# Designs tried in a protein design run: peptides against a protein of PDB entry 4DOW. Part 35

Target 1, 157 residues: chain A of PDB entry 4DOW
Amino acid sequence: TFSWVGRPLPNRKQFQQMYREICMKINDGSEIHIKVGQFVLIQGEDNKKPYVAKLIELFQNGAEVPPKKCARVQWFVRFLEIPVSKRHLLGRSPPAQEIFWYDCSDWDNKINVETIIGPVQVVALAPEEVIPVDQKSEETLFVKLSWNKKDFAPLPP

## One batch from the design tools (peptide; made by RFdiffusion4, then SolubleMPNN)

Design b2_p13_6_s4 (from b2_p13_6, 8 letters changed)
Fold by OpenDDE base, seed 3:
Structure b2_p13_6_s4 (fold): chain B 157 residues (1-157), chain A 13 residues (1-13)
Amino acid sequence: as target 1 above (157 residues)
Amino acid sequence: MEELNKKIEKFSK
């Protein structure tokens, strides 16, 4: 279950109440607080790996009945989410921990908070920096480049 | 996280 933390923020959007923080209650009874600006894992389709996104806005959509708890996000994309025919454009085989800033507007950037699995750590690296790869579990994700469905490009230093 | 946010903001503008 999800519940808002704190009072609504001032905003100019009709039928929306904006928040800076949301509380996620897990099955074991524990609670995780997630704030705007943090990165999250979002439930993938079928048996695919979770999506990765940065939370830009947290808001309640009052235009829906009943009102829905939503988030506006900046998407990241995993290498395996990129079409096979275009993966060669990277020019290297990335580690599993590498993700890419999705620089397109064709994806809906509004999600239901119910699809959030939990927070995740994302670290930005310079192109020349080496991504530390552990043969064990993936805990931290790394981003060096953007992907715009046509090519890869470096992030600002 | 702060550094990443700054870079992301710069890139997104």
Scores: peptide ipSAE 0.019, ipTM 0.597, DockQ to the pose 0.033
Fold by OpenDDE base, seed 5:
Structure b2_p13_6_s4 (fold): chain B 157 residues (1-157), chain A 13 residues (1-13)
Amino acid sequence: as target 1 above (157 residues)
Amino acid sequence: MEELNKKIEKFSK
């Protein structure tokens, strides 16, 4: 179950109410609050690993009947989501924890909040920084580069 | 998270 936290933000859109925060009630009854700017895991298709995204906007789409709780996101892509024929462009074998900023517009960046599995920690690293692989950080994802379907590019330091 | 947000903000501009 998802519910809005706080009052709607100032908005000029007729059928949209924007929010800063949403509450996710999970199966054990506990609640997780997720805010704009945080990173989340999104339900994958079939047996695929969850997608990774940064929340850009949280909004209720009142144009739909019934109104839908939605989010606008910035996508990240896992290495294994990149076509096999292009993976060599990275020039290295990345650890499983590495993800890439998806710098393309072909993916719909609007999602239903119901597809959110939960929050995830994402850390931006400089190219020279080593991605730690230990028990404490095994669930943390790291980003160094962007991917635009053609090549990889550095993120700003 | 804040540091990452700053970096991401710069990248997105």
Scores: peptide ipSAE 0.018, ipTM 0.585, DockQ to the pose 0.033
Fold by OpenDDE base, seed 4:
Structure b2_p13_6_s4 (fold): chain B 157 residues (1-157), chain A 13 residues (1-13)
Amino acid sequence: as target 1 above (157 residues)
Amino acid sequence: MEELNKKIEKFSK
């Protein structure tokens, strides 16, 4: 179950109410609050790892019947989601914790909040920085580069 | 998170 937290943000967009925060109620009764700017895991297809995204906007879409709780996101991509024929362009075998900023506009960046599994920690690193592989950082994902379907590029310092 | 957001904002420009 998802519920809005706080009052709607001032906006004049027709059929939309914007929010800063949403509450996700988990089966054990606990609640997780997720805010704009945080990173989340999104349900993937069967037998696939969840997608990773940064929340850019939270809004209720009143244009749909019934109204839907939605989010606009910035996508990240896992290495194994990149076409096999292009993976060699990285020039190395990345650790499982590495993800890439998806620098394309061809993917729909609107999601239903019901597809959110939960929050995830993402850390940006410089290209020369080493990704920790110990168990202490196992739950953390790391991003160094962007992927634009043609090549990899470094993120700014 | 703040540091990451700064980097992401810079990249998004």
Scores: peptide ipSAE 0.019, ipTM 0.598, DockQ to the pose 0.032
Fold by OpenDDE base, seed 1:
Structure b2_p13_6_s4 (fold): chain B 157 residues (1-157), chain A 13 residues (1-13)
Amino acid sequence: as target 1 above (157 residues)
Amino acid sequence: MEELNKKIEKFSK
């Protein structure tokens, strides 16, 4: 169950009410609050790990009947989501914790909030920084590069 | 997180 937190933010988009925060109620009755700007895990396909995304906007889409709680996101991609034929372009074997900024417009960046599994920690690193692979940071994901379906590129400083 | 957001925002623009 998802519910809005706080008052709608001022905006001029027709049929849309924007919010800063949403509350996710879990089975045991506990609540998790997720805000714009945070990173989340999105339900993946069968036999696949969840997708990773940054929340850009939280909004209720009144153009739909009934209205739906939605989010606009910036996608990240896991290495194993990249086609096998293109993985060699990275030039190294990344740790499982590494994700890549998806620099393409072909993916729909609108999601239903019901697909959100929960929050996740993402840390941006400089190209020369080492990704720690230990038990302590197992739940943390790291991003150093972008992927545009053609090549990898460093993130701006 | 603030630094991350700044870096990501810079990249997205």
Scores: peptide ipSAE 0.018, ipTM 0.595, DockQ to the pose 0.033

Design b2_p13_7_s1 (from b2_p13_7, 7 letters changed)
Fold by OpenDDE base, seed 3:
Structure b2_p13_7_s1 (fold): chain B 157 residues (1-157), chain A 13 residues (1-13)
Amino acid sequence: as target 1 above (157 residues)
Amino acid sequence: VPTKEDFKSLYYK
């Protein structure tokens, strides 16, 4: 289950209550707090790895009946999510830990918080920096480039 | 609802 932490932030849009933090209660009864700006894993399709996203906004959508706890996210894509015909544009074989900033507006960036699996660590790197791929860092994802469905580009500011 | 171990396992799946 998910519950809001703290008081609502100043309202920016009608029918929405914004928050900076949400509490995720997991099966063993423990709680995980997730804040705006953190990265999360989102439930993927059957037999697919979870999606990766950065939380941009947490809000309760009062336009729905009943109101839904939602988030606006910045999507990332895994290399294997990129069409086979376009993968060659990277010019290299990326490590499994590399993800790409999804620079496209065709994906709905609003999610239900119930699709959040849990937090994940994402680290931005310069192109010249080496992605550390070892057993100790296998839980950390790294991003160097963006993907806009046409080509790869330097990471956005 | 996943456990702490579950979401790690799902990521590495």
Scores: peptide ipSAE 0.037, ipTM 0.723, DockQ to the pose 0.044; fails the geometry check
Fold by OpenDDE base, seed 4:
Parts: C-alpha cells; sequence; structure tokens
Structure b2_p13_7_s1 (fold): chain B 157 residues (1-157), chain A 13 residues (1-13)
C-alpha cells in the first residue's frame, strides 16, 4: 500500500498533484518513507534483478481513471543489462556493485509507484575513486559513468 | 504489496 505524505506541492499542471514524499507500507506492518531525490529498486521481469532508478517527481495522475500514484525517474543500468557486444567498451571488468547512468530518452521514465520494491543507496564516485567491495558496503551501489547505448562517458553535471 | 522477504530476495540474488 502506498500513500502520500504531507500536502501537495504548489502546482498548476492540470490533472496532476505533486508530492515530496510517499509512504510504502509492507506486509509486516512496517512503513518505509521515500522522498524525491532518493534511489529505488523497481520490479523487473521474473528471475531478473530489479532496475535501479532515481526519483525525480512524485505525482498523482488524475488524467487516469481511477487516478494513479506515479513517479518520474532517472534510469540506471546494470552492466549485465548492456548488450554483450558492447560490454568490451568499458575496458575493464566492473564489480557487481557498479551501475551506469542511462543517458537516453528512449525509455519511458514514468512508473507506477506500485512497482517500487524499496529504497537503495547509490553513491557517485570520481573515476579515480575505488569502489569498495567489503562487507560494510555490500548493500551500496556505485556509479562512475553514463551509458548512451553507444559508449561510456563521464557522469553528466 | 511487497514484503521484506521480497525486497531482500530480489536485491541480494
Amino acid sequence: as target 1 above (157 residues)
Amino acid sequence: VPTKEDFKSLYYK
């Protein structure tokens, strides 16, 4: 179950109400609060790892009947999601914790919040910084580069 | 509605 937290933000867009925070209630009764700007895991296909995304907007889409709780996201991509024929362009074997900023507009960046699995920690690093692989940072994902379906590049500003 | 078990299972596989 998902519910909005706080009052809607000032917005003049027709059929849309903007929010800063949403509450996800899970089966054990606990609640997880997720805010704009945080990173989340999005449900993937069967037996596939979840997608990673940064929340840009949280909004209720009143254009749909019934209204839907939605989010706009910035997608990230896992190394193994990149076509096999392109992986060599990285020039190295990345650790499992590394993800890449998806620098394309061909993916729909609107999701239903019900596809959110939960929050995840993502840390941006400079190219020279080492990605820690110790147990203390096992649950953290790291991003150094972007992927635009053609090549890898430094992160956007 | 996802559970903690679902979250951990998908995240750590």
Scores: peptide ipSAE 0.026, ipTM 0.641, DockQ to the pose 0.046
Fold by OpenDDE base, seed 5:
Structure b2_p13_7_s1 (fold): chain B 157 residues (1-157), chain A 13 residues (1-13)
Amino acid sequence: as target 1 above (157 residues)
Amino acid sequence: VPTKEDFKSLYYK
């Protein structure tokens, strides 16, 4: 169950109410608050790990019937989501915790919040920084590069 | 890469 937290943010969109934060109620009855700017795991396809995304907007789409709680996201991709034929362009074997900023507009960046599994920690690193692969950082994902379907590129500051 | 199960393990323990 998802519910908005706080008052709607001012906007000029006729059928959209924007919010800064949403509350996700999980099975044990506890609540997890997720804010714009945070990173989330999105339910993946069958036999696939969840997608990773950064929340850009949280909004209720009143143009839909019924109104939907939605999010606009910046997608990330895992290495295994990159076509096999292009993985060599990375020039290295990334750790499982590495993800890449998806620098393309061909993906729909609107999601239903119900697809959100939960928050995840994503840390941006400089190329020279080592991605820690220990139990303490096991739940953390790291991003160094972007992927634009053609090549990898350094993340802009 | 965290899975749904990993998330549950993290937040339900």
Scores: peptide ipSAE 0.024, ipTM 0.646, DockQ to the pose 0.045
Fold by OpenDDE base, seed 1:
Structure b2_p13_7_s1 (fold): chain B 157 residues (1-157), chain A 13 residues (1-13)
Amino acid sequence: as target 1 above (157 residues)
Amino acid sequence: VPTKEDFKSLYYK
């Protein structure tokens, strides 16, 4: 179950109410609060790891009947989601913890909040920084580069 | 809604 936290933010969109935070109630009764700007795991396909995304907007879409709780996201892509024929463009074998900023507009960036599995920690690193692979950082994902379906590129400063 | 255990299970799926 998902519910809004706090009052709607100022917004001029006709059928949308913007929010800063949403509450996810888990089966055991505990609550997880997720805010705009945080990173989340999104339900993936069968036999596939969850998608990774940064929350850009949280909004209720009043144009739909019934109204739906939605989010706009910035997508990330896992290395194994990149076509096999193009993986060599990275020039290295990345650790499993590395993800890439998806720099394309062909993916719908609107999601239903019901597809959110939970929060995840994503850390941006400079190209020269080493991605830690110890047990302590096992649950943390790291991003150094963007992927635009054609090439990898350093993240803008 | 997934449990905390489900979350971890899905994360490492």
Scores: peptide ipSAE 0.025, ipTM 0.641, DockQ to the pose 0.045

Design b2_p13_7_s2 (from b2_p13_7, 6 letters changed)
Fold by OpenDDE base, seed 1:
Structure b2_p13_7_s2 (fold): chain B 157 residues (1-157), chain A 13 residues (1-13)
Amino acid sequence: as target 1 above (157 residues)
Amino acid sequence: VPTKEDFEALYKK
């Protein structure tokens, strides 16, 4: 169950009320608060790891019937989500914790908040920084590069 | 990296 936290933010978009924070209530009755700017995991397909996204906006879309709680996101991609024929362009074998900023507009960046699985930690690193990898898989994800369906590029400073 | 099931178990709605 998802519910808005706080008052709606001022905006000029018709039929849309924007919010800074949303509350996610889980089965045991506890609550997880997620804010704009945080990273989340989005429900994937069967046998697929969840998608990774950064929350850019939280809004209720009143143009839909009934109104829907939505989010606008910046997508990230896992290495295994990149086509096999293009993975060689990275020039290295990335650790499992590395994700890439998706620099392309072909993906719809609007989601229903009900697809959010939960929060996740994402850390941006400089190209020269080493991604820490333990013997066991870590929960923190790291991003160094962007992917635009054609090539990899360093993140802007 | 945690699996889908790991996070769904933690944050099951």
Scores: peptide ipSAE 0.074, ipTM 0.749, DockQ to the pose 0.059
Fold by OpenDDE base, seed 5:
Structure b2_p13_7_s2 (fold): chain B 157 residues (1-157), chain A 13 residues (1-13)
Amino acid sequence: as target 1 above (157 residues)
Amino acid sequence: VPTKEDFEALYKK
């Protein structure tokens, strides 16, 4: 169950109410608050790993009946989601914890908040920084580069 | 990448 936290933010968009924070109630009754700017896991397809995304906006879409709680996101991709024929362009074998900023506009960046599994930690690194791959850091994901379906590039500012 | 079950294990109180 998802519910808004706080009052709607002022905005000019018709049929939309914007928020900075949402509350996710989990099975044991406890609550997790997620804010704009944080990273989340999004439900994948059947028997597939979840997607990784950064929350850009939280809003209620009043154009739908009934109104839907939605989010706008920046997508990330995992190395194994990149086509096999393009993986060699990275020039190295990345650790499983590395993800890539998806620098394309072909993906819909609007989601229903019901697809959010939970928060995840994502850390941006410089190319020369080493990604730690120990048991204590397995829950943290790291990003160094972007992927635009053609090649890898430095992380966008 | 953690699964839903992994998340529940981490955050379940």
Scores: peptide ipSAE 0.085, ipTM 0.740, DockQ to the pose 0.045
Fold by OpenDDE base, seed 2:
Structure b2_p13_7_s2 (fold): chain B 157 residues (1-157), chain A 13 residues (1-13)
Amino acid sequence: as target 1 above (157 residues)
Amino acid sequence: VPTKEDFEALYKK
């Protein structure tokens, strides 16, 4: 169950009401608050790992019937989501924790909040920084590069 | 690395 937290932001679009925070109630009755700017896991296809995204906007879409709680996101891609024929462009075998900033606009960046599995920690690293592999860091994802369907590139500072 | 099932178990709604 998802519910808005706080007052809505000033209207920027005719049929959309924006928020900064949403509350996700999980099965044990506890609540997880997710804010704009945080990273989340999005439900993937069957037997697939969740997608990774950064929340850009939280909004209720009143243009839909019934109104939907939605989010706009910046997508990240896992190495295994990159076409096999292009993975060699990375020039190395990345650890499982590494993800890549998806630098394309061909993906729909609007999601239903119902697809959010939960929050995840994403840390940006410089190329020379080592990705930790200890157990406590297994749940943390790391990003060094962007992927634009053509090549990998360093993240802008 | 956590799997889909691991995360769903942690944050099942």
Scores: peptide ipSAE 0.069, ipTM 0.743, DockQ to the pose 0.060
Fold by OpenDDE base, seed 4:
Structure b2_p13_7_s2 (fold): chain B 157 residues (1-157), chain A 13 residues (1-13)
Amino acid sequence: as target 1 above (157 residues)
Amino acid sequence: VPTKEDFEALYKK
């Protein structure tokens, strides 16, 4: 179950109410609050790992009947989501914790909040920084590069 | 990276 936290933010979009924060109630009755700017896991297809995304906007879409709780996101991709024929372009074997900024506009960046699994920690690193692979950092994902379906590149500023 | 079920188990009180 998802519910808005706080009052709607001022905006001029006719059929949208924007919010800063949403509350996710889980099975044990506890609540997880997720804010714009945080990273989340999105439900994947059957037998697939969840997608990773950064929340850009939280909004209720009043143009739909009934109104839907939605989010706009910046997508990230896992190495195994890159086509096999292009993985060699990275020039190295990345650790399982590495993800890549998806630098394309061909993916719809609007999601239903009901597809959110939960929050996840994502840390941006410089290319020369080493990704720690230990039990303490097992739940943390790391990003160094972007992927634009053609090649890998440094992260945008 | 946890699934929905893993997340529920991880943050269960």
Scores: peptide ipSAE 0.104, ipTM 0.745, DockQ to the pose 0.045

Design b2_p13_7_s3 (from b2_p13_7, 6 letters changed)
Fold by OpenDDE base, seed 4:
Structure b2_p13_7_s3 (fold): chain B 157 residues (1-157), chain A 13 residues (1-13)
Amino acid sequence: as target 1 above (157 residues)
Amino acid sequence: VPTKEDFKKLYEK
């Protein structure tokens, strides 16, 4: 179950109400609050691993009937989601914790909040910084580069 | 509705 937290932000867009925060109630009865700017896991298809995304906007879409709670996101991609023929372009074998900023606009960046599994920690690193793989950092994902379907590049400004 | 453990366990070894 998802519910908005706080009052809607000032907005004059027709059929849209903007929010800063959403509450996710989980099975044990506890609540998880997720804000714009945080990273989340999105449900994948079939038996695939969940997608990773950064929340850009939280909004209720009144253009739909009934209205839907939605989010706009910046997508990230896992190494194994990249086509086999392109993986060699990285020039190294990345650790399982590394993800890549998806630098393309061909993916729909609007999601239903119902697809959110939960929050996840993502840390941006410089190319020379080492990705920790110890047990204490197992739940953290790291990003160094972007992927634009053609090549890897430094993160955008 | 998923539990906290459901998505946390995805990254545990």
Scores: peptide ipSAE 0.027, ipTM 0.625, DockQ to the pose 0.039
Fold by OpenDDE base, seed 2:
Structure b2_p13_7_s3 (fold): chain B 157 residues (1-157), chain A 13 residues (1-13)
Amino acid sequence: as target 1 above (157 residues)
Amino acid sequence: VPTKEDFKKLYEK
């Protein structure tokens, strides 16, 4: 279950209440708090790895019936989500921990918070920085580049 | 709803 934490933030949208933080109650009854700006795993399709996203907004959409707890996200893409015909453009074989900033607007960036699996750590690296593999931080994902469906590009500072 | 350990395993698979 998901519940809002704190009071709604001031906004001018007629049917939306915006929040900074949401509480996710997990199986053992414990609670995980997730804030705007953090990274999360989003439920994937059948037999697919979860999607990776950065939370941009948390809001309750009162325009929907019934009202829904929603989020706006910045998508990241896994290497294996990139079309096979385009993967060679990277020019290297990335480690499994590497993800890419999705630099396109064709994906709907609105999600239901119920699709959130949980938080994940994402670290931005410069191209020259080494992605640690087979370490204590194997749960950490790393991003160096963006993907815009045409080519890879360095992340803007 | 998965546990912390559950969703860790999900993106490692």
Scores: peptide ipSAE 0.029, ipTM 0.655, DockQ to the pose 0.043
Fold by OpenDDE base, seed 1:
Structure b2_p13_7_s3 (fold): chain B 157 residues (1-157), chain A 13 residues (1-13)
Amino acid sequence: as target 1 above (157 residues)
Amino acid sequence: VPTKEDFKKLYEK
């Protein structure tokens, strides 16, 4: 179950109310609060790991009947989501913890909040920084580069 | 909705 936290933010969109934070109620009764700017795991396909996304907007879409709780996201991609024929463009074998900023507009960046599995920690690193592989960091994902379906590129400063 | 343990399992799937 998802519910809004706080009052709607100032917004001029006709059918949308924007929020800063949403509450995810878990089966045991506990609550997880997720804010705009945080990173989340999105339900993937069968036999696929969850998608990774950064929350850009949280909004209720009043144009739909009934109104739906939605989010706009910035997508990330896992290395194994990149076509096999193009993986060599990275020039290295990345650790499993590395993800890439998806720099394309062909993916719909609107999601239903019901597809959110939970939060995840994502850390941006400079190209020269080493991705830690210890047990403590196994739950953390790291991003150094973007992927635009044609090539990898350093993240802009 | 999944529990905290559930989404950890899904993350590692």
Scores: peptide ipSAE 0.028, ipTM 0.650, DockQ to the pose 0.045
Fold by OpenDDE base, seed 5:
Structure b2_p13_7_s3 (fold): chain B 157 residues (1-157), chain A 13 residues (1-13)
Amino acid sequence: as target 1 above (157 residues)
Amino acid sequence: VPTKEDFKKLYEK
């Protein structure tokens, strides 16, 4: 169950109410608050790891019937989501914790918040920084590069 | 690396 937290943010969109934060209530009754700017895991396909995204907007879409709680996201891609034929362009074998900023507009960046599994920690690293692969960072994902379906590129500052 | 199952256990709605 998802519910908005706080007052709607001002905007000019007629059928959209924007919010800064949403509350996700989980089975044990506890609540997890997720804010714009945080990273989340999005329900993936069967037998596949969840998608990774950064929340850039939280909004209720009143144009839909019924109104839906939605998010606009910046997608990230896992290495295994990159076509096999292009993975060699990375020039290295990335650790499993590495994800890539998806620098394309061909993906719909609107999601239903119900697809959010939960928050995830994503840390941006400089290319020269080592991605730690230890238990302390087991659930942390790291991003160094972007992927634009053509090549990998350094993340802009 | 977090999996669907891992996070469902933690964040199941």
Scores: peptide ipSAE 0.029, ipTM 0.670, DockQ to the pose 0.059

Design b2_p13_7_s4 (from b2_p13_7, 6 letters changed)
Fold by OpenDDE base, seed 2:
Structure b2_p13_7_s4 (fold): chain B 157 residues (1-157), chain A 13 residues (1-13)
Amino acid sequence: as target 1 above (157 residues)
Amino acid sequence: VPTKEDFESLYKK
């Protein structure tokens, strides 16, 4: 279950209340707090790895009946989510931990918070930095480049 | 890289 943490932020959007933080209660009764700016795993399709996203906005959509707890996200893509015919454009074989900033607006960036599986660590690296592949870093994802469905590009500073 | 099953086991709602 999900519940808002704190008071709603002031905003000008009708029917929407924005928040900084949401609480996710898991099956053992413990709680995980997720904040705007953090990275999360979003439930994927069956037999597929979760999607990766950065939380941009947390809001309750009062225009829906009943109101829905939602989030606006910045999507990332896994290498295996990129079409096979375009993967060669990277010019290298990335480690499984590498993800890419999705630099397109064709994807709906609104999600229901119920699709959030949990938080994940995403670390931005310079192109020349090596992605660690040890056991300690298996849960950490790394981003060096963006993908805009046409080519890969370095992330802006 | 964590799988869906891995994280669902950790963060099951």
Scores: peptide ipSAE 0.073, ipTM 0.744, DockQ to the pose 0.060
Fold by OpenDDE base, seed 4:
Structure b2_p13_7_s4 (fold): chain B 157 residues (1-157), chain A 13 residues (1-13)
Amino acid sequence: as target 1 above (157 residues)
Amino acid sequence: VPTKEDFESLYKK
């Protein structure tokens, strides 16, 4: 179950109410609050790892009947989501914790909040920084580069 | 890296 936290933010978009925070209620009765700017895991296909995304906007879409709780996101991609024929362009074998900023507009960046599995920690690193692969950091994902379906590129500082 | 099932167990069960 998802519910808005706080009052809607001022906006001039018809049929949309924007929010800063949403609450996800878990079956054990606990609640997880997720804010704009945080990273989340999105439900993937069967037998596949979830997608990774950064929340850019939280909004209720009043143009739909009934109104739908939605989010706009910045997508990230896992190395194994990149076509096999292009993986060599990275020039190295990345650790499982590395993800890439998806620098394309061909993907729909609107999601239903019900597809959110939960929050995840994502840390941006400079190319020269080493990704820790110990058990202490196993749950943290790291990003160094972007992927635009043609090549990899460094993120701006 | 946690799998889909791992996170579903944490946040959906």
Scores: peptide ipSAE 0.063, ipTM 0.736, DockQ to the pose 0.059
Fold by OpenDDE base, seed 3:
Formats: C-alpha cells, structure tokens, sequence
Structure b2_p13_7_s4 (fold): chain B 157 residues (1-157), chain A 13 residues (1-13)
C-alpha cells in the first residue's frame, strides 16, 4: 500500500495535489519512503525485467474517480528493450548494469504508484568513465548515454 | 506487494 508523507506542496493545478514523498508498505510490514528525484523500478510486462524511471513528480490525481496516487517519471531503457535492428548503433556490448536515458515523448510518463516495485540506485557517468561491474556494484545501474529511438547520444550536462 | 528482498534482487547483476 502507498500513502502520502507530509503536506501537499503548493501548485497551480486545480485537480492535482503534489507531494514530496510517498510511503510504500511492503509485505513484511516495513515501510520504504521514496522521494521526488529518486530512481525506482516499475513493474514490467509479463516475463520482462522491471522498467527503470526517475521520479519527477508525485501527485494525487483528483480528476479521476476515485482519485489516484500517481507519478510523472523520466524513463530509462535497458539495452534489451531497444529494437534488435538498432542495437548495433551503440558500437559496443554494454554490461547488464547499463541503462539509457529515454529521450522521447512517445511514452506515457504518468504512472500509478502501485506499479512501483521499489527504489534503485542509478549513477550517471561520463562517456570516458568505466562502468564498474563487480560483486560490490551488482545492485547499481549506470547511465552514460541517451536513446531517442534513432541513435545514442551523450547525456546533456 | 513485494518484499524488500524481492525487489532488491530484480536489478542485481
């Protein structure tokens, strides 16, 4: 279950109440707090790895009946989510820990918070930096490039 | 709703 933490933030959207933080209660009864700006795993389709996203906005959508707890996100894509015919454009075989900033507007960036699996660590690296792939960093994802459905590009500063 | 251990293993190498 999910519940808002703290008071609503001031905003100009009539039917949306924005929040800084949300509480996620997991199976063992413990609670995980997730804030705007953090990275999360979003439930994927059947037999697929979870999606990766950065939380941009947390809001309750009062325009829906009943009101829904939602988030706006910046999507990332895994290499295997990129069409097979375009993967060669990367020019290298990326490690499993590498993800890419999705630089397109064709994806719906509004999600229900109920699809959030949990938080994940994402680290941005310069193109010349080596992605550490070892036992100590198995839980960390790394981003160096963006993907715009046409080509890969360096991340904007 | 997954456990803490569940989602931590989902993105491990």
Amino acid sequence: as target 1 above (157 residues)
Amino acid sequence: VPTKEDFESLYKK
Scores: peptide ipSAE 0.078, ipTM 0.739, DockQ to the pose 0.041
Fold by OpenDDE base, seed 1:
Structure b2_p13_7_s4 (fold): chain B 157 residues (1-157), chain A 13 residues (1-13)
Amino acid sequence: as target 1 above (157 residues)
Amino acid sequence: VPTKEDFESLYKK
């Protein structure tokens, strides 16, 4: 279950109450607090890895009946989510830990918080920085480039 | 890279 933490933030959006932090209560009764600006894993489809997103806004959408706890996110895309016909544009075989900033507006960036699986660590690297890869799969994800469905590009400073 | 099951086991709601 999810519940808001703290007082609502001032905003001028009708039917939307904004928050900085949300509490995720898990089965054993413990709590995980997730804040705006952090990265999360979003429930994927069957046989698919979870989606990766950065939380931009947390808000209760009062326009819905009943009101829904929602988030606005910046999407990231895994290499294997990129169409096979376009993967060659990267010019290299990325490590499994590399994700890409999704620079398109065709994806709905509003989600229900109930789709959040949990937090994840994402680290931005400069193009010349090496992504650390060991024999075992790491939990940290790394981003160096954006993907706009046409080509890859360096992240802006 | 963490799998769906890895995180769902930790963060089951």
Scores: peptide ipSAE 0.074, ipTM 0.747, DockQ to the pose 0.059; fails the geometry check

